Peptides against a protein of PDB entry 5B16. Designs and how they scored, part 87

Target 1, 136 residues: chain A of PDB entry 5B16
Amino acid sequence: TPSRINHNERLEFLGDAVVEFLTSVHLYYLFPSLEEGGLATYRTAIVQNQHLAMLAKKLELDRFMLYAHGPDLCRESDLRHAMANCFEALIGAVYLEGSLEEAKQLFGRLLFNDPDLREVWLNYPLHPLQLQEPNT
Target 2, 136 residues: chain A of PDB entry 5B16 as posed
Amino acid sequence: TPSRINHNERLEFLGDAVVEFLTSVHLYYLFPSLEEGGLATYRTAIVQNQHLAMLAKKLELDRFMLYAHGPDLCRESDLRHAMANCFQALIGAVYLEGSLEEAKQLFGRLLFNDPDLREVWLNYPLHPLQLQEPNT

## One batch from the design tools (peptide; made by RFdiffusion4, then SolubleMPNN)

Design b2_p22_4_s1 (from b2_p22_4, 9 letters changed)
Fold by OpenDDE base, seed 1:
Structure b2_p22_4_s1 (fold): chain B 136 residues (1-136), chain A 22 residues (1-22)
Amino acid sequence: as target 1 above (136 residues)
Amino acid sequence: SEEKRRQELLQKILEYLEELAK
């Protein structure tokens, strides 16, 4: 329905911001010596459609997409784009109905299958120069 | 050490990011 589509697009909008924000914050704290250009580069890499689509596959969103939109997603690029959008909408929904913390946890779990890497990503120690900086 | 391990893990994260950025 049009209302549902609009709602999903709004959730996507919100989720896009949440993913971008979380990525930015974690990169900032994890790599205090990384220049802004590097931070931006890695952020772009993390939030690009292809990568988000890979994360979406872990939630089996590809199966959902093929079930619901199979005839409309005949191109791999179209599928990736749709999966990325759907992933963002899900993150947006988690943030909206839950919390930023819950969105962070979900995103981190999907980013890294390795529990040690996941732990570092999610629970980074603060750098001495970052002690007075806002934290999430 | 714990710090050494953390640095190793950070390096692995960085390697992952570099791969994504290609």
Scores: peptide ipSAE 0.672, ipTM 0.946, DockQ to the pose 0.855
Fold by OpenDDE base, seed 5:
Structure b2_p22_4_s1 (fold): chain B 136 residues (1-136), chain A 22 residues (1-22)
Amino acid sequence: as target 1 above (136 residues)
Amino acid sequence: SEEKRRQELLQKILEYLEELAK
Protein backbone atom coordinates (compact mmCIF):
# COMPACT_ATOMS: atom_id res chain seq x y z
CA THR B 1 0.00 0.00 0.00
CA PRO B 2 1.25 3.46 -0.89
CA SER B 3 2.52 5.73 1.84
CA ARG B 4 -0.18 8.21 0.92
CA ILE B 5 -2.85 5.72 1.84
CA ASN B 6 -1.05 4.79 5.02
CA HIS B 7 -0.81 8.42 5.95
CA ASN B 8 -4.53 8.88 5.48
CA GLU B 9 -5.21 5.87 7.65
CA ARG B 10 -3.02 7.34 10.35
CA LEU B 11 -4.83 10.65 10.07
CA GLU B 12 -8.10 8.81 10.34
CA PHE B 13 -6.87 7.18 13.52
CA LEU B 14 -5.96 10.53 14.97
CA GLY B 15 -9.12 12.19 13.76
CA ASP B 16 -11.28 9.50 15.27
CA ALA B 17 -9.77 10.26 18.65
CA VAL B 18 -10.15 14.00 18.20
CA VAL B 19 -13.78 13.76 17.16
CA GLU B 20 -14.55 11.48 20.05
CA PHE B 21 -12.72 13.71 22.49
CA LEU B 22 -14.37 16.91 21.32
CA THR B 23 -17.75 15.26 21.35
CA SER B 24 -17.20 13.97 24.85
CA VAL B 25 -16.07 17.31 26.20
CA HIS B 26 -18.93 19.27 24.74
CA LEU B 27 -21.56 16.79 25.82
CA TYR B 28 -20.11 16.70 29.31
CA TYR B 29 -20.25 20.45 29.75
CA LEU B 30 -23.45 21.17 27.88
CA PHE B 31 -25.51 18.58 29.69
CA PRO B 32 -24.40 18.35 33.31
CA SER B 33 -27.52 16.41 34.22
CA LEU B 34 -26.94 13.64 31.71
CA GLU B 35 -25.80 10.37 33.16
CA GLU B 36 -22.86 8.50 31.70
CA GLY B 37 -25.12 6.25 29.71
CA GLY B 38 -26.79 9.16 28.04
CA LEU B 39 -23.49 10.83 27.31
CA ALA B 40 -22.17 7.65 25.77
CA THR B 41 -25.30 7.17 23.71
CA TYR B 42 -25.18 10.63 22.25
CA ARG B 43 -21.45 10.42 21.65
CA THR B 44 -21.97 7.23 19.70
CA ALA B 45 -24.73 8.89 17.74
CA ILE B 46 -22.57 11.86 16.83
CA VAL B 47 -19.55 9.85 15.73
CA GLN B 48 -21.38 7.09 13.88
CA ASN B 49 -20.60 6.66 10.21
CA GLN B 50 -23.99 7.87 9.07
CA HIS B 51 -23.66 11.13 10.91
CA LEU B 52 -20.04 11.79 10.03
CA ALA B 53 -20.91 11.10 6.42
CA MET B 54 -23.64 13.69 6.68
CA LEU B 55 -21.11 16.19 7.96
CA ALA B 56 -18.74 15.16 5.19
CA LYS B 57 -21.35 16.01 2.59
CA LYS B 58 -21.21 19.59 3.77
CA LEU B 59 -17.61 19.59 2.65
CA GLU B 60 -18.54 17.95 -0.63
CA LEU B 61 -16.45 14.93 0.22
CA ASP B 62 -19.08 12.77 -1.40
CA ARG B 63 -18.32 14.31 -4.76
CA PHE B 64 -14.65 13.70 -4.24
CA MET B 65 -15.17 10.11 -3.18
CA LEU B 66 -17.35 9.34 -6.14
CA TYR B 67 -14.79 10.88 -8.43
CA ALA B 68 -11.91 8.98 -6.92
CA HIS B 69 -13.55 5.64 -6.24
CA GLY B 70 -16.89 5.69 -8.03
CA PRO B 71 -17.23 2.04 -9.00
CA ASP B 72 -16.02 0.89 -5.61
CA LEU B 73 -18.59 3.00 -3.83
CA CYS B 74 -21.74 1.99 -5.64
CA ARG B 75 -23.35 0.95 -2.41
CA GLU B 76 -24.60 3.84 -0.36
CA SER B 77 -23.34 2.21 2.80
CA ASP B 78 -19.88 1.91 1.33
CA LEU B 79 -19.93 5.55 0.39
CA ARG B 80 -21.03 6.56 3.87
CA HIS B 81 -18.28 4.53 5.44
CA ALA B 82 -15.70 6.01 3.12
CA MET B 83 -16.93 9.52 3.73
CA ALA B 84 -16.85 9.01 7.47
CA ASN B 85 -13.29 7.79 7.29
CA CYS B 86 -12.33 10.69 5.10
CA PHE B 87 -13.98 13.09 7.49
CA GLU B 88 -12.02 11.67 10.39
CA ALA B 89 -8.83 11.97 8.40
CA LEU B 90 -9.65 15.58 7.66
CA ILE B 91 -10.25 16.39 11.31
CA GLY B 92 -7.05 14.60 12.14
CA ALA B 93 -5.20 16.70 9.62
CA VAL B 94 -6.71 19.91 10.94
CA TYR B 95 -5.63 18.99 14.44
CA LEU B 96 -2.20 17.89 13.34
CA GLU B 97 -1.40 20.84 11.14
CA GLY B 98 -3.48 23.37 13.02
CA SER B 99 -4.79 23.00 16.52
CA LEU B 100 -7.44 21.40 18.63
CA GLU B 101 -9.23 24.71 18.63
CA GLU B 102 -9.35 24.75 14.87
CA ALA B 103 -10.65 21.21 14.83
CA LYS B 104 -13.25 22.20 17.39
CA GLN B 105 -14.38 25.14 15.33
CA LEU B 106 -14.61 23.16 12.13
CA PHE B 107 -16.46 20.33 13.80
CA GLY B 108 -18.88 22.73 15.43
CA ARG B 109 -19.56 24.56 12.21
CA LEU B 110 -20.41 21.31 10.52
CA LEU B 111 -22.50 19.95 13.38
CA PHE B 112 -24.94 22.83 13.33
CA ASN B 113 -26.05 24.95 10.43
CA ASP B 114 -28.09 27.02 12.85
CA PRO B 115 -25.77 29.71 14.17
CA ASP B 116 -27.57 29.90 17.50
CA LEU B 117 -27.17 26.20 18.14
CA ARG B 118 -23.60 26.41 16.99
CA GLU B 119 -22.92 29.20 19.43
CA VAL B 120 -24.27 27.20 22.31
CA TRP B 121 -22.28 24.15 21.30
CA LEU B 122 -19.02 26.00 20.86
CA ASN B 123 -19.30 28.49 23.69
CA TYR B 124 -20.87 26.73 26.62
CA PRO B 125 -20.97 28.52 29.94
CA LEU B 126 -19.60 26.43 32.73
CA HIS B 127 -21.92 25.53 35.54
CA PRO B 128 -20.55 26.52 38.95
CA LEU B 129 -20.10 22.89 39.88
CA GLN B 130 -18.29 22.24 36.63
CA LEU B 131 -15.70 24.79 37.63
CA GLN B 132 -14.44 22.24 40.10
CA GLU B 133 -13.43 20.00 37.22
CA PRO B 134 -10.27 20.40 35.19
CA ASN B 135 -10.67 22.72 32.27
CA THR B 136 -10.61 21.10 28.89
CA SER A 1 -34.43 35.98 29.19
CA GLU A 2 -31.01 35.01 27.99
CA GLU A 3 -30.97 31.93 30.18
CA LYS A 4 -34.36 30.86 28.97
CA ARG A 5 -33.21 31.25 25.40
CA ARG A 6 -30.14 29.18 26.14
CA GLN A 7 -32.24 26.44 27.64
CA GLU A 8 -34.42 26.40 24.58
CA LEU A 9 -31.39 26.06 22.37
CA LEU A 10 -30.00 23.29 24.53
CA GLN A 11 -33.28 21.49 24.20
CA LYS A 12 -33.05 21.76 20.44
CA ILE A 13 -29.57 20.30 20.53
CA LEU A 14 -30.83 17.49 22.69
CA GLU A 15 -33.64 16.80 20.28
CA TYR A 16 -31.13 16.64 17.47
CA LEU A 17 -29.05 14.16 19.41
CA GLU A 18 -32.05 12.07 20.29
CA GLU A 19 -32.94 11.85 16.66
CA LEU A 20 -29.43 10.74 15.78
CA ALA A 21 -29.51 8.12 18.49
CA LYS A 22 -32.63 6.42 17.15
Scores: peptide ipSAE 0.665, ipTM 0.945, DockQ to the pose 0.869
Fold by OpenDDE base, seed 4:
Structure b2_p22_4_s1 (fold): chain B 136 residues (1-136), chain A 22 residues (1-22)
Amino acid sequence: as target 1 above (136 residues)
Amino acid sequence: SEEKRRQELLQKILEYLEELAK
């Protein structure tokens, strides 16, 4: 329905911002010696459609998308874009109905299959120069 | 040490990011 489409697009909009923000915050804290250019590069890499689509596959969104919209997603690129958008909408929904923390946890869980890497990503010590910087 | 291990893990994260950024 038009309402559902609009709602999904709005969630996507919100989720895009959440993913961008979380990525920025974590990169900032994890790599205090990394210059802005590097931070921006890695942020772009994380939030690019190709990567988000890979994360979406872990939630079997590919199967969902093909089931729900298969006829319109015959191209790999179309599927990838759709998956990325759907992933953003999902994160947006988690944030909206849950919390930023829940979105953070979900995102981190999907970013790294390795629990040790995940732990480092999710639970970083505050750098002395970062104490007054936004972290949520 | 714990810090050494953390640095190793951070390095692995960087390597992952570098691959994504290609």
Scores: peptide ipSAE 0.672, ipTM 0.946, DockQ to the pose 0.873
Fold by OpenDDE base, seed 2:
Structure b2_p22_4_s1 (fold): chain B 136 residues (1-136), chain A 22 residues (1-22)
Amino acid sequence: as target 1 above (136 residues)
Amino acid sequence: SEEKRRQELLQKILEYLEELAK
């Protein structure tokens, strides 16, 4: 049986893919005129450790990490990386135990505190030029 | 209009993303 560490690493692996996927999909549909380079840039920005750590802080994962690991995370960069990984594992768990929709909702809630921005992010109509393309 | 409001919100999202990408 896998250790708890291995389990979390596996969840992180899954969560990483989910976060990347959700980010990609939302960017793609929300900004139909944005070129691939822009899409890639903004995706990177959203999923970078620093940003995911900020999202994780909203869930007070920083307090958890400091409690659990203490001085091992004395470096800000180490804490940030750990928080990002933990966030990914959380998203992975939500997807695994719930659904992609639930992961999307959680991710969206954390991305935007502004309910209007959140609504736009989560609920987007397909652009007319996208109607001929496969829905992804 | 609703569309105008939506475009304004999209712009705010872009601004957020641009800031993250710096």
Scores: peptide ipSAE 0.670, ipTM 0.945, DockQ to the pose 0.882

Design b2_p22_4_s2 (from b2_p22_4, 8 letters changed)
Fold by OpenDDE base, seed 2:
Structure b2_p22_4_s2 (fold): chain B 136 residues (1-136), chain A 22 residues (1-22)
Amino acid sequence: as target 1 above (136 residues)
Amino acid sequence: SEKERREKLLKKIYELLDELAK
């Protein structure tokens, strides 16, 4: 059996793709007139470690990381990176054990505190294949 | 700074979404 570290890294790998994918899809449909460069820029803003760490903080992952690693995360940048990785692993786990829809819902809830913005983000039309198979 | 750039971009996204929400 893989070590806990390896398992977490694998979940992170998966979660990274899920976060990237969800962000890409939603941006693509929400902003049909935005050029690729803009889409890529906005995606980067959403999925970069700094932002994911902020989302992770809403889940109190910072407290978890400090408890688990303590002095090893003495630098703020190190903590942010670790939190982002942990967040990705969490999303990966949600996707793996639940569904893409559940990952989408969790991610969306964290992205927007404003319920109106959240509703727009979460309920905008998605890819036809996703509509057909929302749990894939 | 990178932080400022990120915040500006996020703000822009929020503004655009806000327009869609209206």
Scores: peptide ipSAE 0.134, ipTM 0.736, DockQ to the pose 0.073
Fold by OpenDDE base, seed 5:
Structure b2_p22_4_s2 (fold): chain B 136 residues (1-136), chain A 22 residues (1-22)
Amino acid sequence: as target 1 above (136 residues)
Amino acid sequence: SEKERREKLLKKIYELLDELAK
């Protein structure tokens, strides 16, 4: 039987793919004139640990991590990496237990505090995202 | 630094999205 830790690592693996996929799809449709190199660069910026950690803070995952691993996460960099991993695991869990759409909605809501930006991000490639949702 | 570069890119993305929202 997989340990709780192993399960979270697996969820992180899945979540990493989901975050990357969603980011890729949205960037692709939002920036039709942007070349591959630019798309990849923007994707990297969005999915990097530091940014995901920022998103994780919006979910108060930092408080959780400090509670569970405070002494081990004294360094900010360690905390950021842990939060990013936890965020990926969370997205993976949302996808697994819910749907790609739910993962998209959560991710989009966290990406932008501005409702207008959320609207653009979430709804611009809505149809393509729906079509590519796997049967889970 | 690479960190600063990525942050600038994010800012640009947000700005571009802001333009799309207009």
Scores: peptide ipSAE 0.181, ipTM 0.757, DockQ to the pose 0.072
Fold by OpenDDE base, seed 4:
Structure b2_p22_4_s2 (fold): chain B 136 residues (1-136), chain A 22 residues (1-22)
Amino acid sequence: as target 1 above (136 residues)
Amino acid sequence: SEKERREKLLKKIYELLDELAK
């Protein structure tokens, strides 16, 4: 329905911001000597559609997308783009219904299969506002 | 390509994180 499509697009909008914000914050703390240009480049690498699609695949969103929207996803590039958008919508939903912390945890768990790397990513300090108002 | 560059950078990020984890 149009309402569902609109809802997903709105969630995608929110999720996009959440993913970018979380990525930015973690990169900022993880790489204190990296200049702004490098930080931005790394952020782009992390949040680009191809990468988000890979993360989405870990959640079997590819199967979901093919099941729900198969006729519209004949091209691989279209599937990747749709998966990335769906992933953003998912993160947006987690943030909306849960918290920024929950979104952070989910995103971090998917970013790294290596538990050591995951812990390094997740355990860096977050901005105080993220902790004070995680669900706003 | 730009895509390839970004992918390489992502790998570098993971490598850097790996070093940090050690």
Scores: peptide ipSAE 0.176, ipTM 0.760, DockQ to the pose 0.072
Fold by OpenDDE base, seed 1:
Structure b2_p22_4_s2 (fold): chain B 136 residues (1-136), chain A 22 residues (1-22)
Amino acid sequence: as target 1 above (136 residues)
Amino acid sequence: SEKERREKLLKKIYELLDELAK
């Protein structure tokens, strides 16, 4: 049986892919006239560690990190990196134990505090996700 | 700075999404 650390790293691996995929798909459909370079730039802005750490803070993961890993997180930059990884692991777990839809809903809720923006992000027509949802 | 660049990009995304929300 893998250690908890290894398990979390595996979940992080999965979560990273889920976050990347969801972001890519939504950007692709929301911005049909945006070139690849622009899409990639927006994706990077959304999924980079600094932003994911901000999303993690909304879940109060910082408190958890300080409790569990405080001695190893003396610098804020280290904390942000760890929080981003933890956030990815969480999304990975939600996908693994739940569904892609549940991961999408959680991620979208955290991305936008504005309910109108959230609604657009979450409910914009997404052909690939809609067709594959029952199998996830 | 990287932080400022990130924030600028996110604001642009949010503005575009806001247009779609209308």
Scores: peptide ipSAE 0.148, ipTM 0.749, DockQ to the pose 0.073

Design b2_p22_4_s3 (from b2_p22_4, 7 letters changed)
Fold by OpenDDE base, seed 3:
Order: sequence, then C-alpha cells, then structure tokens
Structure b2_p22_4_s3 (fold): chain B 136 residues (1-136), chain A 22 residues (1-22)
Amino acid sequence: as target 1 above (136 residues)
Amino acid sequence: AEEERRKALLEKIRELLDELAK
C-alpha cells in the first residue's frame, strides 16, 4: 500500500542518519589520532550499501527480500540496494520505537562477529546528551 | 596487559575497516 511504502521510506531516511551518526561517533573515539580524511573513508566503508547488505544478511533480510520482492530483484546490485534500504529502515524503527542506545547495541552486534572487537566498539565513551532522543 | 590487549583489538578493527575501504 502507498501508506506502508511512505512509512518505510521515512524510516529509511531516519535510519540512514542514525547509522551515519553512530558510525561517526564511534570512529571519532576509537581513532583519536586519525585525520578527518581517514575517518571519512572508514565511515563511507561502513555505511556503503554493500556493507549494510552484508549486515542485513545476518538478519536474514535476504530471504525476506527474495520472498517479498523476488520479481523486482533480478540483479544482485538491486538486491544489495534493497537490503541496505531495509536495514536502514530497521535501524530507524529501532531508534524510533526504542532508543539510540538500542540502535547502537544492535548495530554494534552486527558490525563485529568477534565479541572482543564488539566490546571495544560499543564501550567507547559517549556523552550522555548524545544518547538522548529528540524531543517531539 | 589490558592496555596492550586493547591496542591489539583496535588494530584488528582497523584491519577490518581497511578491507572494507578497498
């Protein structure tokens, strides 16, 4: 339905910003001596469609996409793009219905399979005000 | 020992990011 499509696109819009923000914050603290160009390079790498699609596979979104949109996803590149969009919408929904902290935890769990690396990523200092949801 | 471990883990993270950036 048009209403559902519009809602998902809005969630994707929000999720894109959340993923970008979380990535930026964690990279900033993880690599205090890395110049802006390096930070930007890593951010781009993390949030690119191909990588987000890989994260989406961990949630079995590929199976969902093929079932729901198989006829429209004949090309691998189209599938990756759709999976990345769906992943962003999911993160947007988690942020909207839950919190930035919940989005951070989910994103971090998916970024690293190694629990030690995950812990380092997730436990870097975040200012309390940065975890606050926007007032509506 | 903890600091050394942390540094090693950060290096591993950076290696993964380098691969993604290729």
Scores: peptide ipSAE 0.652, ipTM 0.940, DockQ to the pose 0.764
Fold by OpenDDE base, seed 1:
Structure b2_p22_4_s3 (fold): chain B 136 residues (1-136), chain A 22 residues (1-22)
Amino acid sequence: as target 1 above (136 residues)
Amino acid sequence: AEEERRKALLEKIRELLDELAK
């Protein structure tokens, strides 16, 4: 069994890929006229540490981080980075223990507070294979 | 500057999504 630290880092690795993938897929289908450069730019905006940290804050991960690692996270940038990593690990865990659909739902709920926008993001038509196996 | 750029991009995305929702 890997150490807790190693396990968390592995989850971060997985979560990073999941967040990147979900963002990419949704942007691709939601914006069919957007060129690659725009897709990449918007993806970066969504998955950058600053934004992921904000999403993490919605889950009150900041409170957890300060409780567990407060002395080591005195700088805002350090806290933001740690929160982003923690968020990635969480998404990775959700995917690992649940499914891509569950990760998608969690991520989408956090991305948009507006229910209408959230609905569009989460339910916009995707590739048929994804529609056929939503819980995989 | 980075925060403002991020905000602008996200707002644009949300605007586009809003159009799709209509």
Scores: peptide ipSAE 0.222, ipTM 0.777, DockQ to the pose 0.075
Fold by OpenDDE base, seed 4:
Structure b2_p22_4_s3 (fold): chain B 136 residues (1-136), chain A 22 residues (1-22)
Amino acid sequence: as target 1 above (136 residues)
Amino acid sequence: AEEERRKALLEKIRELLDELAK
């Protein structure tokens, strides 16, 4: 329905910012010697539609999308784009109804299958104010 | 080609993270 689409687009907008922020913060702290160009390049690699679609596939969103929108997603590129958008909407929803920390945990669990790499990514020291949410 | 470039970049990130884990 139009109302549902509008809601998902708004969540996608929010989720896009959350994914971008989390990626930026973690890259910044994890790689203090990496120049801006490298930071930007790696951020792009992480947040681009192709990668987010891969993360979405881990949640079996591909099956969900094909089930719900199969006839409209006959092209692989369309499916990837839709999956990336849906993934962003999910992250947005987790942030909205949960917390930035919960979004961080979900995103980190999906980013790395290797538990050691995941541990480094998720538990690297961050500035305490970066995870603080507004009171109002 | 684009997919290969993406994979290469992600691999570099993973390698860097692996180094930090040591």
Scores: peptide ipSAE 0.239, ipTM 0.778, DockQ to the pose 0.072
Fold by OpenDDE base, seed 2:
Structure b2_p22_4_s3 (fold): chain B 136 residues (1-136), chain A 22 residues (1-22)
Amino acid sequence: as target 1 above (136 residues)
Amino acid sequence: AEEERRKALLEKIRELLDELAK
């Protein structure tokens, strides 16, 4: 049986893909006039460690990380990276144990504090792939 | 109204980009 650490790393792997996918799909449909370069740039901005760490902070993952791994996270950059990874693992877990829709909702709620912007992001028509669920 | 909201969303993302680029 894999250790909890190995499991979290696997969840991180999955969550990374989910975050990337959701961001890509939403940007693609919300901004049909935006060229690939712009889409890629905005995606990077949204999914980069610095931003994901900010989202993680909204979930108080910083407190969790400092409690569990404080002595090993002396640098702000190390904490940021760890928080981003933890956030990805969380999204991965939500997707795995829940659904892509639940992951979408959680991610979207954190992306925007403005309820109007959040509504646009979450409720804009998306590709039917959003309805697909894993077999495992 | 929807178009204006989409524009606002794009601007918010652009602002995020600018902030993260600092």
Scores: peptide ipSAE 0.347, ipTM 0.867, DockQ to the pose 0.359

Design b2_p22_4_s4 (from b2_p22_4, 8 letters changed)
Fold by OpenDDE base, seed 5:
Structure b2_p22_4_s4 (fold): chain B 136 residues (1-136), chain A 22 residues (1-22)
Amino acid sequence: as target 1 above (136 residues)
Amino acid sequence: DEEKRREELLKKILEYLDKLAA
């Protein structure tokens, strides 16, 4: 039987993939003129520990981390890394227990506080040029 | 009008992403 730590690590593994996948898909559709290098750059930026930690703060994971690991997370970089991992585990759990859609919605809500930007991100309606190109 | 609005929003998203990527 895996420990609680092992379970979280597994969830983190799954969540990492989900976050990266969702990010990739949304970037791909939102910016049809963006080359692969640009897509990769923005994906990296979105899923980097520093950014995920910022998203995690919106869920008050920082309070939890400080409570559980306070002295071990005295360095900001350590806290950010831990928060990012916890965030990934959370997304993994949402996907596992819920659905990809639920994970997408949660991730999108955290990415953008602005509801208009959030809507564009979440719905990413097809650009007219995309409609003219074959998808398959 | 709606398309123009969307383009503006996309620009704002790009600005955010550029900030993250900096």
Scores: peptide ipSAE 0.665, ipTM 0.944, DockQ to the pose 0.830
Fold by OpenDDE base, seed 2:
Structure b2_p22_4_s4 (fold): chain B 136 residues (1-136), chain A 22 residues (1-22)
Amino acid sequence: as target 1 above (136 residues)
Amino acid sequence: DEEKRREELLKKILEYLDKLAA
């Protein structure tokens, strides 16, 4: 329905921002010596449709998309784009109905299958100033 | 030791990101 489509687009909008934000924050803290150009490059790489679609596959969104849309997504590029959008909408929904923390956890879990890498990504040490003034 | 391990893990993350950015 038009209403559902509109809602999904809104969730996608929100999710896009959340994914961008989380990615930015984690890159910033994990790599304090990395210059802006590098940070931007890696952020772009993480949030690009192809990568998000890859993450979406881990949730079997591809099966859902093919079931729901069938021949409309016969092109790989169309499917990737749709999956990326759907992924963003999902993250947006998780943030909206849950919390940023939940979105963070889900995103991190999908980013890294390796639990050690995941832990590093999710659990970076706070900046000294943050230690001095926690909860900021 | 733990710090060294963390650095290695960070390196692996960077390697992954480099692949994505290629």
Scores: peptide ipSAE 0.671, ipTM 0.945, DockQ to the pose 0.856
Fold by OpenDDE base, seed 1:
Structure b2_p22_4_s4 (fold): chain B 136 residues (1-136), chain A 22 residues (1-22)
Amino acid sequence: as target 1 above (136 residues)
Amino acid sequence: DEEKRREELLKKILEYLDKLAA
């Protein structure tokens, strides 16, 4: 329905911001010596449709999209874009009904299958340089 | 030690990110 579409688009809008924000924050803390250009590059890489679609597959959104919208998604690029949008909407919904923390946890779980990498990403303890130089 | 382990993990994250950015 039109109302559902509008709602999903709004959720996508919110989710896009949440994903970008979370990505930015974690990159910032994880890599204190990385300059802005590098941070921006990695952020773009993480939030690009290709990558978000990959994360969406872990939630079986591909199956959902093909089931619900298969006839409309003839191109792989269309499916990827739709999956990315749906992923953003989902994150937006998690943030909206839950919290930023819940969104962070979900996003982190999807980013890294390796629990050790996931832990580093999610907890991002202060880098030794930050401990030694608190103003940096 | 733990710090060395953390650095190794950070490197792995960077490798992942580099792959995505390529």
Scores: peptide ipSAE 0.669, ipTM 0.944, DockQ to the pose 0.830
Fold by OpenDDE base, seed 4:
Structure b2_p22_4_s4 (fold): chain B 136 residues (1-136), chain A 22 residues (1-22)
Amino acid sequence: as target 1 above (136 residues)
Amino acid sequence: DEEKRREELLKKILEYLDKLAA
């Protein structure tokens, strides 16, 4: 329905911001010696459609999309974009109905299958200069 | 040892990111 489409687009808008924010924060804390250009490059890489689509595939969104929209998503590139958008909408919904922490956990689980890498990504120590922030 | 392990894990994360950015 048109109403559901609009709702999903709004959730996608929100989810895009959440994914961008979480990615930025984790990169910033994990790699304090990485210059802005590197941070931006890696952020772009993480949030790009093809990567988000790969994450979405872990939730079997590809099968869902083909089931629900098969004729309209016959092209691989179209499916990839749709999956990425759906992934963003999902993250947006998790944030909206749950919390940023829940979105963070879901995103982390999908980013890394390796539990050790996931642990490092999710649980980063604060650095001395960051500890000086009054609103820590 | 724990710090060394963490550094290795961070390196693996960077390798993953490098592949994504390529």
Scores: peptide ipSAE 0.671, ipTM 0.945, DockQ to the pose 0.866

Design b2_p22_5_s1 (from b2_p22_5, 9 letters changed)
Fold by OpenDDE base, seed 4:
Structure b2_p22_5_s1 (fold): chain B 136 residues (1-136), chain A 22 residues (1-22)
Amino acid sequence: as target 1 above (136 residues)
Amino acid sequence: SREELLQKVKEYLDKLVQEALA
């Protein structure tokens, strides 16, 4: 059990970085004229616990959390926080066991229910000034 | 159009920003 808990926390750590990275990259390319402050604002909004919990709910992680930790998650705020952490751990696991591409695709699918908006998020034309920075 | 879709993405993000500020 201690090992499992530690592993989950490690996955959360990794997933946090992956979510942050993917969010940053997509925002950077989608909004080439947006200043750093604006990019950071959008990133913060996307990765906030409330939003990640909403994404987690699409995967029915709320049901999972209540099943596994119901007595400890009677408060909505506690559940939301736990769901966000669990979501990060999931993304971390997808990255670890799969690839960054798989994590990107999963994240994108959850971000936008609208397939057209999802397409814009996932498959963006490169701005001329971004061509020299393909790895950013 | 892409521009219209991008605008909708912005609207979604702006909504999230407002939620974060609330």
Scores: peptide ipSAE 0.667, ipTM 0.946, DockQ to the pose 0.890
Fold by OpenDDE base, seed 1:
Structure b2_p22_5_s1 (fold): chain B 136 residues (1-136), chain A 22 residues (1-22)
Amino acid sequence: as target 1 above (136 residues)
Amino acid sequence: SREELLQKVKEYLDKLVQEALA
């Protein structure tokens, strides 16, 4: 179905931006003394296909992919790529139909199974140096 | 503590970085 493919690709495009944005913002606040290169390195690692595929697996998207596209996903790398894309499309849909907050909450829940780590990620208390910044 | 939690977050991220480099 070309129409569904097009829609999913558009959602993927949107979701990619949302994931990048959320990741960037949270890293920025969590690591106020980390240089740009370090922030970018962590961001790249978080949004890499294999990691997003891992998050997608928590949503059982792997089962969905194999059910719907099993014959087309004979390679593990192909499956990871498809799962990552599907995950991005899902985040895009959550943002589009819901809100950025809902996307943030979903992403955070998937990033960390540990509720304490999740709390740090989602509700990052401001560092004393951040509190001293007047325009942030 | 928050510092300990941040360290654990960092460790997770460092792990992801190493996986990306592999």
Scores: peptide ipSAE 0.669, ipTM 0.946, DockQ to the pose 0.830
Fold by OpenDDE base, seed 3:
Structure b2_p22_5_s1 (fold): chain B 136 residues (1-136), chain A 22 residues (1-22)
Amino acid sequence: as target 1 above (136 residues)
Amino acid sequence: SREELLQKVKEYLDKLVQEALA
């Protein structure tokens, strides 16, 4: 396997963890009364290939994928999977070259086109019991 | 309101859950 492909796979590995971590943290704070099963369900839905591919489309990664990998992507499902992987690699690169905060901001901007919803996602107010949690 | 915005977030997430089940 060429070194470039290996590098992208490593970035994807890192990005997968970053996306899952950010998703988990935001869900935890936004829904303090939601049980673990509900949190896990929402997390799975957010990080599914179809959804990440949709986010990737906002960055026009679909055009890139068709240009670079068109012959290998004959099925729509294959394209979605490849786009999701590419998105993860991008987030991994942002974290690696920048910071977790930068990855958080980028992810939030892509999750919600509505600026009000984006604000709620990115800047979640803490419930009083959450503020006291570290002391208990 | 914050509650209204949270509801909209939930609606979006619920949609994603349904898509995952399809």
Scores: peptide ipSAE 0.670, ipTM 0.946, DockQ to the pose 0.828
Fold by OpenDDE base, seed 5:
Structure b2_p22_5_s1 (fold): chain B 136 residues (1-136), chain A 22 residues (1-22)
Amino acid sequence: as target 1 above (136 residues)
Amino acid sequence: SREELLQKVKEYLDKLVQEALA
């Protein structure tokens, strides 16, 4: 039986993949004319530790981290890194115990506070060229 | 409009890109 730490690291591993996948899919559909490099740039920006930590803060994971690891998180950068990892583990857990759809909904909800922007992210209308892609 | 919303999404993402470069 893996330790709690090992379990969390495994969830983080899974969550990292889920976040990367969801981000990739949504960017791909939202920006049909954006080159691969641009897509990758946006993806990197979305999944960077600082951003994931910000998302984690919306879930009040900062309070949790300070409670659990306060003595080791004196530096802001350390806290951000820990929060990002914890966020990935959380997404991994949501996917594992729930579904990819649930992970998608949670991630989208956190990405955009504005419900209209969230809607665009989550429920992107397919571009006409995207609709024609299967015929190419 | 959707285009306006998409533009706002892009602005947010661009902001994140700049943060990543900092």
Scores: peptide ipSAE 0.666, ipTM 0.945, DockQ to the pose 0.854

